# Designs tried in a protein design run: peptides against a protein of PDB entry 9IZ0. Part 293

Target 1, 345 residues: chain A of PDB entry 9IZ0
Amino acid sequence: ITCLGSNGHTYKQLVKGGNDDLRQDAVMEQVFEQVNGFLRSYRKTSQRNLSMRTYKVIPLALKTGVIEWVQDTIPLGEYLDSAHKVYHPKEWSLSTCRKLIAEKQMEDLETRLKVYDLVCRHYRPVFRHFFLESYADPVQWFTTQTNYARSTAVASVLGHVLGLGDRHGQNILIDKTSGEVIHIDLGIAFEQGKKLPVPECVPFRLTRDVVDGMGITGVEGVFRRCMEFTLETLRREEDSLLSVLEVLRYDPLFSWLISPLRRMKKQKMQLENFNQPESGNITTDASRDPKIQRNNVSGESEAERAILKVRQKLSSTLSVEASVGELIRIAQDPSYLALMFCGWS

## One batch from the design tools (peptide; made by RFdiffusion4, then SolubleMPNN)

Design b2_p27_3_s2 (from b2_p27_3, 18 letters changed)
Fold by OpenDDE base, seed 3:
Structure b2_p27_3_s2 (fold): chain B 345 residues (1-345), chain A 27 residues (1-27)
Amino acid sequence: as target 1 above (345 residues)
Amino acid sequence: LEEKRKAFEKVLKALEEKRKEMLELLK
């Protein structure tokens, strides 16, 4: 739909219906607005204009809502697939890479690492080309690449702290005007992604293409420093952030558990991404009935556990630099990336 | 395609050098 705003601007809106619970997305966007307040109040983050890019979500019902159409964006995964065909036409297709990873998904880590390395050699990073294609002016190119690194740093810290899951190339938009990242489909938060059939092993997405977009300095430039300043801000505002999350603990509309429908949808998308034949006999082993697990795990106990986990991630036991260093190391570790559906790009 | 790629890699290298200079100016 297209709406005329009170400001005289026309806005395209996506009406989303079906099995998508937009309440989770709306709540996470509200948390990001509060965090953006903290980032604006702190000198080290405000002077760099650090923010999580947000989009408007209006939940209308349990499974329907209106989402802002983010103009001038492209999904990271869509750009990478297209660019890889242009810049590396002799390398493997994305489908070939996915197939090889999928064929080895049940193998040991050593075998999976060998296949991951093989895929990486036949599917090279291309995301640096986004900035070079889009911006002919050197100042604009530098500014947008800097904005990308800053935006990715904020999103990476928040992704870790809030336990945002399912951060794949289709859930990350790139703004073609600013170079900033926009994270979409925020319905897996507070480490609920660890409950997926293939658990999320990385704190945030820092694949070879995500790093290639940062240019020659990779993670050791703007990205690391902006992660440090963002984490320093969140540690200072720990009580404020926890107070925001406590409000959500008592929200009867917020689900601290992944919905069975969303779990099934994500599981289906995972299987489709692996080109696995629909083995129609995923026997829902009735012993793993998600109803039985719901009866033993109150939403309150999951909320409390989530808040405790956020507090643990904001712990000052390690320096900001040491904490960021470890997060960057884990996010780039082949031992985790080889376990992902698309850890190579 | 391969000539365009080589030309683009040359532009990339020059832009990455320019980025280093600009990053030093922003320190």
Scores: peptide ipSAE 0.008, ipTM 0.352, DockQ to the pose 0.017
Fold by OpenDDE base, seed 5:
Structure b2_p27_3_s2 (fold): chain B 345 residues (1-345), chain A 27 residues (1-27)
Amino acid sequence: as target 1 above (345 residues)
Amino acid sequence: LEEKRKAFEKVLKALEEKRKEMLELLK
């Protein structure tokens, strides 16, 4: 929808309806605004203008809402698909890569690593070209690449701490003006991504293309340092952050669990991305309803477990540097990325 | 409990204000 604001500006808005609970998105955006308050209050993060980019989410009903259209953005996955066709026209298509990974989804780790390596050799990183193409001025190029690395660092720490899932290339926008990342579709949080048909095994998205966008320094430049400062800030503000999350424990309408419907929808979207229209009448009698064990785990017990996991992730048992080092290692580990739906880009 | 409730009411109020602001932008 396009609306004319009272200020005379035209705003695009996305209306989501159906089974998407935008309440979780709206709540997560409020958590991000509180975290942005902490980042502004702490000298090391404030001096770098570290923030999680937010967008306005308005739930209209239980399953319907309006989302702010973020102007001048592109989905990371849309840019990457286009850029791979331009810069590597002889490499495999994204559909070919997806097919090969999916064909081995039920195989052992060794087989999955072999196919992941094969895919990686035929689908090379291109995201550095976003900055080179978009910013002809060297100062703008450097500034926007720095902003990208900073925003990705904040989003990575915060995404890990809050257990954000479903971080695929369509749920990560790039701001074309600032180079900052904007995370959207926040309806999978508190490690519920591990309950997807393809479990999310990484703490955040740090794929080869995400790293390629950081330029020649990769993760060892601005990114690592900004992760450290962000984690240091979140550890300092642990009680404040936990107090914000404890509020959600008492929201009877907040879903700490991925809904079966949302899980099925994500499963269907994962499967439909594999069904190119081969016109074969395979009447597969899909009458095997997986008995979704209604583990009647009280919503309170799930909230308590989620908050406990956040507290554990903010633990000062390891140094900030050691914790960030381990997170970066795990997020880039082929043994985890090979298990992902799209770990190669 | 009461501090947590006040924090909740503040978040709800901020959500309602943002809701009002965007509903005003939709008029």
Scores: peptide ipSAE 0.008, ipTM 0.371, DockQ to the pose 0.021
Fold by OpenDDE base, seed 4:
Structure b2_p27_3_s2 (fold): chain B 345 residues (1-345), chain A 27 residues (1-27)
Amino acid sequence: as target 1 above (345 residues)
Amino acid sequence: LEEKRKAFEKVLKALEEKRKEMLELLK
């Protein structure tokens, strides 16, 4: 929809209706705005204008709301699929890569690593071309690539600390004006991505294409340093961040757990994306719902565990440099990426 | 539920006040 504001400006907005509770997105955006406050207050992050790029979410009702239509953006996955066809027309399609990974989903790690390596050899990174195509001026090119690396660093630290899941290429927008990343669909947080049918094993998305966009220095340039400054800020503001999360413990409307409906929706989307034929014999034999012991772990105990896990991720036991180094290592490890839904791009 | 709501409203108010103070310190 397009809304006319009281200021006479027209705003494009996405009305999202259906089964997704936009309240979780709105709450996570509020957490990001608080973190952006911490990043502005700390000299090392403020001097670099480090922020998590936010978007406006207005929940109107249960499962209905208005999302700001972020102008001049493209989904990372949409750009990568298009650019890969242009720059590597003789390589495999995204659908071929997905199929090969899916066919080996139940195999051992060694077999999955071999298929991941094979896919990687037939689907090369292209995301550097986004900056080369979009910015003819060298100053704009350098500025936007720097903004991309900075915003990706902030999003990576926050994504890890808050345990953001479902970070596929359609849930990461690229701002064509600034080069900044915008994370959308924030409904999987506090490590609930580990409960997906394909568990999330990486702390954040740092695939080959995400790295290719950082330019010749890859992760060792602006990205690593901005991760370090961001983590240093979050460690300094640990008590403030935990106090913000403690508010959510008392929000009766905040879900610390992935909803069964969202889990089923993501399962269907994963199956559809794998072109797995509907084995029509999902007999919904409603009788053998395994009593998943609803351990009536009160929603309070799940919130407490989530907050404890955030505190553990902010621990000063390791240096900032060592912690960031380990996160970058894990996020790029083929042994984790080979297990992911789309770890090759 | 009502005590949790009152606790939530208090912390929201404290966050809004702290946000206001931080916004004034940024001016």
Scores: peptide ipSAE 0.008, ipTM 0.314, DockQ to the pose 0.016
Fold by OpenDDE base, seed 1:
Structure b2_p27_3_s2 (fold): chain B 345 residues (1-345), chain A 27 residues (1-27)
Amino acid sequence: as target 1 above (345 residues)
Amino acid sequence: LEEKRKAFEKVLKALEEKRKEMLELLK
């Protein structure tokens, strides 16, 4: 829909109806706005304009709401699929790569690493071309690539700390104007991505294409330093961040656990992306909504465990540099990326 | 591509110099 604002500006909005709980997204966006407050208050982050890009989410009813339409964006995965066909037309298709990884999903780590390496050799990074294509002026090119590396660093730290899941290329938008990343579909948080059929093993998305977008310095430039400053800010504001999360502990509408329906939907989407649509009408009459009595007691215990994990991730036991170094190492480790649904791009 | 890279390396160098100058001004 298109709405006229009280300021006389016209805004495009997406009315989302369906099974997705927009309250989870709205709450995570509120947490990001609080974190953006901390990033603005701290000299090392404010002087670099470090922020998590947010978008407005207005929940209207159970599983319905209005989402701000972020103009001039493209999903990272859409750009990468298109660009890979242009720059590497002799390499494997994304569907071929997905199929090979899926066929080996139940195999040992050694076999999965061999297939991952094979896929990586036949599907090379292209994301650097986004910036080279989109910006004619070298200053604009550098500025937007820097903004990308900065925003990716903030999103990576926050994604790790809050345990954001489902960070595939369709859930990461690129702003064509600023080069910043915008994370969408925030309904998998607090490490609930580990409960997916393909468990998430990395702290954040730092695939070869995500790194290629950072340019020639890769992770060792702006990205690493901005991760360090972001983590330093979050460690400083630990009590403030935990207090924000504690308010959510008492929100009866907030879900600390992935919905079984959402898990099944993601499972089905993962399987449908692997199988050609055999039109088998398996009417699984999933009409038996098991009345999982949400024992309120279970929700509080899950919230407490989630907050404890956030506190553990903000621990000062290791230096900021050591912590960021380890996060970057794990996020790029082939042994973890080979286990992911799409770890090669 | 190579011209854009060379133009970029110049901009990067100028920004590193300006960053050095700003870091010296902040000491």
Scores: peptide ipSAE 0.000, ipTM 0.328, DockQ to the pose 0.012

Design b2_p27_3_s3 (from b2_p27_3, 19 letters changed)
Fold by OpenDDE base, seed 1:
Structure b2_p27_3_s3 (fold): chain B 345 residues (1-345), chain A 27 residues (1-27)
Amino acid sequence: as target 1 above (345 residues)
Amino acid sequence: KEEKLKKFKEVEERLEKEYEETRKALK
């Protein structure tokens, strides 16, 4: 739908309904706005304009609401599929790569590593071309690539700390104007991605294409530095961040657990994505929400466990540099990426 | 394409140095 704002501007809005837990998205966007407050308060982060890009979510009910559609964006996965066909027309299709990884998903790590390497050799990175094509001016090119690396660094640290899952190429938008990343579908948080049919083993998405978009320095330039400054800020604001999360402990509408329905939807989407490109509007008319009796006692224990894990991730036991170094290492480790649904792109 | 990519790498390397120098000056 298109709405006229009180400021006279026209906004495109997407009405979502059904199994999309827009309350989870709205809550996570509120957490991101608080974190953006912390990033603005510290010199090292404010001088770099470090922020998590946010979007407006208006929940009308638990599973129904209005999302402000971010204009002039493209899903990362949509760009990568299109660009790969243009730049590497003799390489394997995304569907072929997905099929081979899926056929070997039950095999041992050694076999999965061999398949991952084989897929990587037949599906080369292309995301550098986004910046080279979209920006004719070298200063605009460098500025937008820098904004991409900065926003990816913030999203990577924050995504790790909050345990954001389901970070596939359709849930990461690229702003065509700024080069910044926008994360959507935020309802898999606090490490609930480890409970998916294909468990998430990486702290954030740092695949070969995500790195290719950072330019010649890759992870060792702007990205690493901005991760360090972001983590330093979050460690300083630990008590403030934990206080924001404690408010969510008492929100009866917030879910600390992935719903069985959401697991089944993701399982079905994973299975269907073996045979078709990701564009399927799977309107699963699964109208019967089983009334999962939220045993209140289980919700509080899971909230407490989630907050404790956030505190542990903000621990000063390791330096900021050592912590970021380990996160970058793990996020790029083939032994983890080979286990992912789409770790090659 | 290759010449444009080369020119952009040269600009990137220059601007990354300028950024590191600026980072050192802002410490």
Scores: peptide ipSAE 0.023, ipTM 0.494, DockQ to the pose 0.014
Fold by OpenDDE base, seed 5:
Structure b2_p27_3_s3 (fold): chain B 345 residues (1-345), chain A 27 residues (1-27)
Amino acid sequence: as target 1 above (345 residues)
Amino acid sequence: KEEKLKKFKEVEERLEKEYEETRKALK
């Protein structure tokens, strides 16, 4: 829809409906705005204009609302699928790669690593081309690539600390003007991604294409340094961040657990993206409405566990450099990426 | 000031050339 703002500007709005928890998105965006306050107050982060890009979410009901349409954006996954077809037309399709990974999902780690390596050889990184296509001016190219690396670093640290899941290429937007990343669909947080049918094993998305967008320095340039400054800021503001999360503990509308319905929807979407329509009558006996026992007691215990896990991630037991080094290592480790739904791109 | 501006222009011209060569090699 298009809305006229009080400032006379027209804004596109995305209306989401159905089973998507827009209250989770709205709450996470509020946490990001508080974190952006901390990043603006700290000299090392403010000098670099480090921020998590936010968008306005207006929940109208538990599962419906209006999201501010982020203008001039593209989903990372949409760009990558298109760019791989252009730059590597002889490589495997995204559907072929997905199928091969799925067929081996129940196999041992050694078999999954062999299939992941095979997929990686037939689906090479292309995300560097986004910046080369979009910016004719070298200064604008360098600036936007730097902004991409900076915003990805902030999102990676914050996504790890808050345990953001479901960070697939359709839930990461690229701003075509600034090169910054915008994370959407925030309804899987506080490590609930580990409860998905394909458990998320990486702290954040740092796939080969995500790294290719950082240019020739990859993770060892602007990205690593901006992760370090972001983590240093979050460690400094630990008590402030935990206080923001404690307010959410008492929000009766915030779910610290992934809903069984959302889990089933994600499972179905994962399975449907694997099944080409073989015309087999799978009688989905849809009739068992699982009575959602809202055990309130389970929600409070999960909130406490989530906050404790955030505190553990902010621990100063390791240096900022050592902690960031470990996170980058794990996020790029083939032994974790081979276990993911789409760890190759 | 002028010597810094000259070095900055030489770096910009080099980056512009490397960018155009990279852009041509990637097309």
Scores: peptide ipSAE 0.023, ipTM 0.467, DockQ to the pose 0.011
Fold by OpenDDE base, seed 2:
Structure b2_p27_3_s3 (fold): chain B 345 residues (1-345), chain A 27 residues (1-27)
Amino acid sequence: as target 1 above (345 residues)
Amino acid sequence: KEEKLKKFKEVEERLEKEYEETRKALK
């Protein structure tokens, strides 16, 4: 829809309806705004303008609302599919890669690793070209690539700490003006991605294309340093962050668990993405909300477990450098990426 | 401050060269 603002400007708004839990997104955006406060207060993060990009979510009903349309953005997955066809026209299609990984999903780890390696050799990274194509001068190119690496570092640390799931290429937007990443569809948090039909095994998305966008230094440049500064800030503000999450513990409308309906929707999407080209707005009108009696006692116990996991991820047992080093290692490990729905791009 | 700015300029000049080489290869 198009809305007229109080300033006389016209804004495009995305209306989401049906099965999208916009309230979960709105709550996670509030957590990100608080974390952005911590990042602005800490010298090492403030000097680099480190932030999680946020968007306004206005929940109108249980599963409907208005999202502020992020102007001048593109989904990472949309860009990568288009760019791969241009730069590597002789390589395998994304559909061929998806099919081959799926056909081997029930095989042993050794077979899945061989298939993942084979897919990786026939689907090479292209995300570096986003920056090379989009910017006319080297200064803008370098600035936007730096902003991408910075924003990806913040999102990676926060995504790990808060246990954000479902970080596929359609849920990560790239701002064409700044190069920053915007994470959308935040309804899978606190490691509920491990309960998906394909369990999420990586702390955040750090696939070959995500790394290719960081330029010649890859993960060893701006990205690693910005992860370290972000994690150092979150460890410093642990009590403040935990206090924000404790407020959510008492929100009767916050879901600490993945809904069975959302799990089924993701299962169906994972199955349908094998057979149809991405252009189908499948409005599955699943009109029957079963009144899942939210046993309040089970919700509090899950909230407590989630907060304990956040505290554990903020533990100072390892140095910031060692913790970031291990997170980067795990996020790039073929043994985990080969198990993912789309770990090659 | 100056040594960090010098290293940043050396990286920027290298990145400018890589950008120009890549942009020439895309034409």
Scores: peptide ipSAE 0.035, ipTM 0.589, DockQ to the pose 0.013
Fold by OpenDDE base, seed 4:
Structure b2_p27_3_s3 (fold): chain B 345 residues (1-345), chain A 27 residues (1-27)
Amino acid sequence: as target 1 above (345 residues)
Amino acid sequence: KEEKLKKFKEVEERLEKEYEETRKALK
């Protein structure tokens, strides 16, 4: 829809309805705005204009709302699929790669690593081409690539600390003007991604294509340094960040747990992304109620556990450099990426 | 395409070096 603002400007708005918990998005965007306050207050992060790119979410009801449509964006996954067809037309399709990973999902790690390596050899990174195509001026190209590396670093630290899940290529937008990343669909947080049918094992998305967009320095340039400065800021502001999260403990609309319905929806979407629509009667035998161990853990105890995990991730036991080094290592480890739904791009 | 990519890498290496040198001079 197009809305006329009280200022006389027209804004494009996306109305989302259905099972999308826009309240979770709105709450996480509020947390990001507070974190952006901390990033602006600290010299090392403010000098680099480090921020989590936010978008306006207006929840109209628990499962419906208006999202400000981020203009001049493209989903990372949409760009990568299109660019891969252009630059590597003789390589495997995304559907072929997905099928092979799915067929081996229940196999041992050694088999899954072999399939992941095979997929990686037949699906090469292309995300560098986004910057090379979009920006003719070398200064604009370098600036936008730098903005991408910076925004990805901030999003990676925040994604780890807040335990953001479901970071697939359709939930990461690229701003075509700035090169910044915009994370959307924030309703899987506080490590609830580990409860998905395909558990999320990486702290953030740092796949080969995510790295390819960082240019020749890869993770060792602007990205690593901006992760370090971001983590240093969050460690400094630990008590402030925890105080923001404690306010959410009392928000009756905030869910610290993934809903069974959302888990089933994500499961179905994962399965549908693996299955081409062969017209086979998927008899949804809805009768296997997986024993949702309703651990009678009060929502309060889950909030407390989530806050404790955030505190643990902000621990100064390791240096900032050592902590960032370990996060980058884990996020790029084939032993984790081979277990992911789409770890190859 | 390859020549364009080579030229962009040369520009990237130069600009990244200039950026790091500038960053060192501002410390």
Scores: peptide ipSAE 0.022, ipTM 0.551, DockQ to the pose 0.014

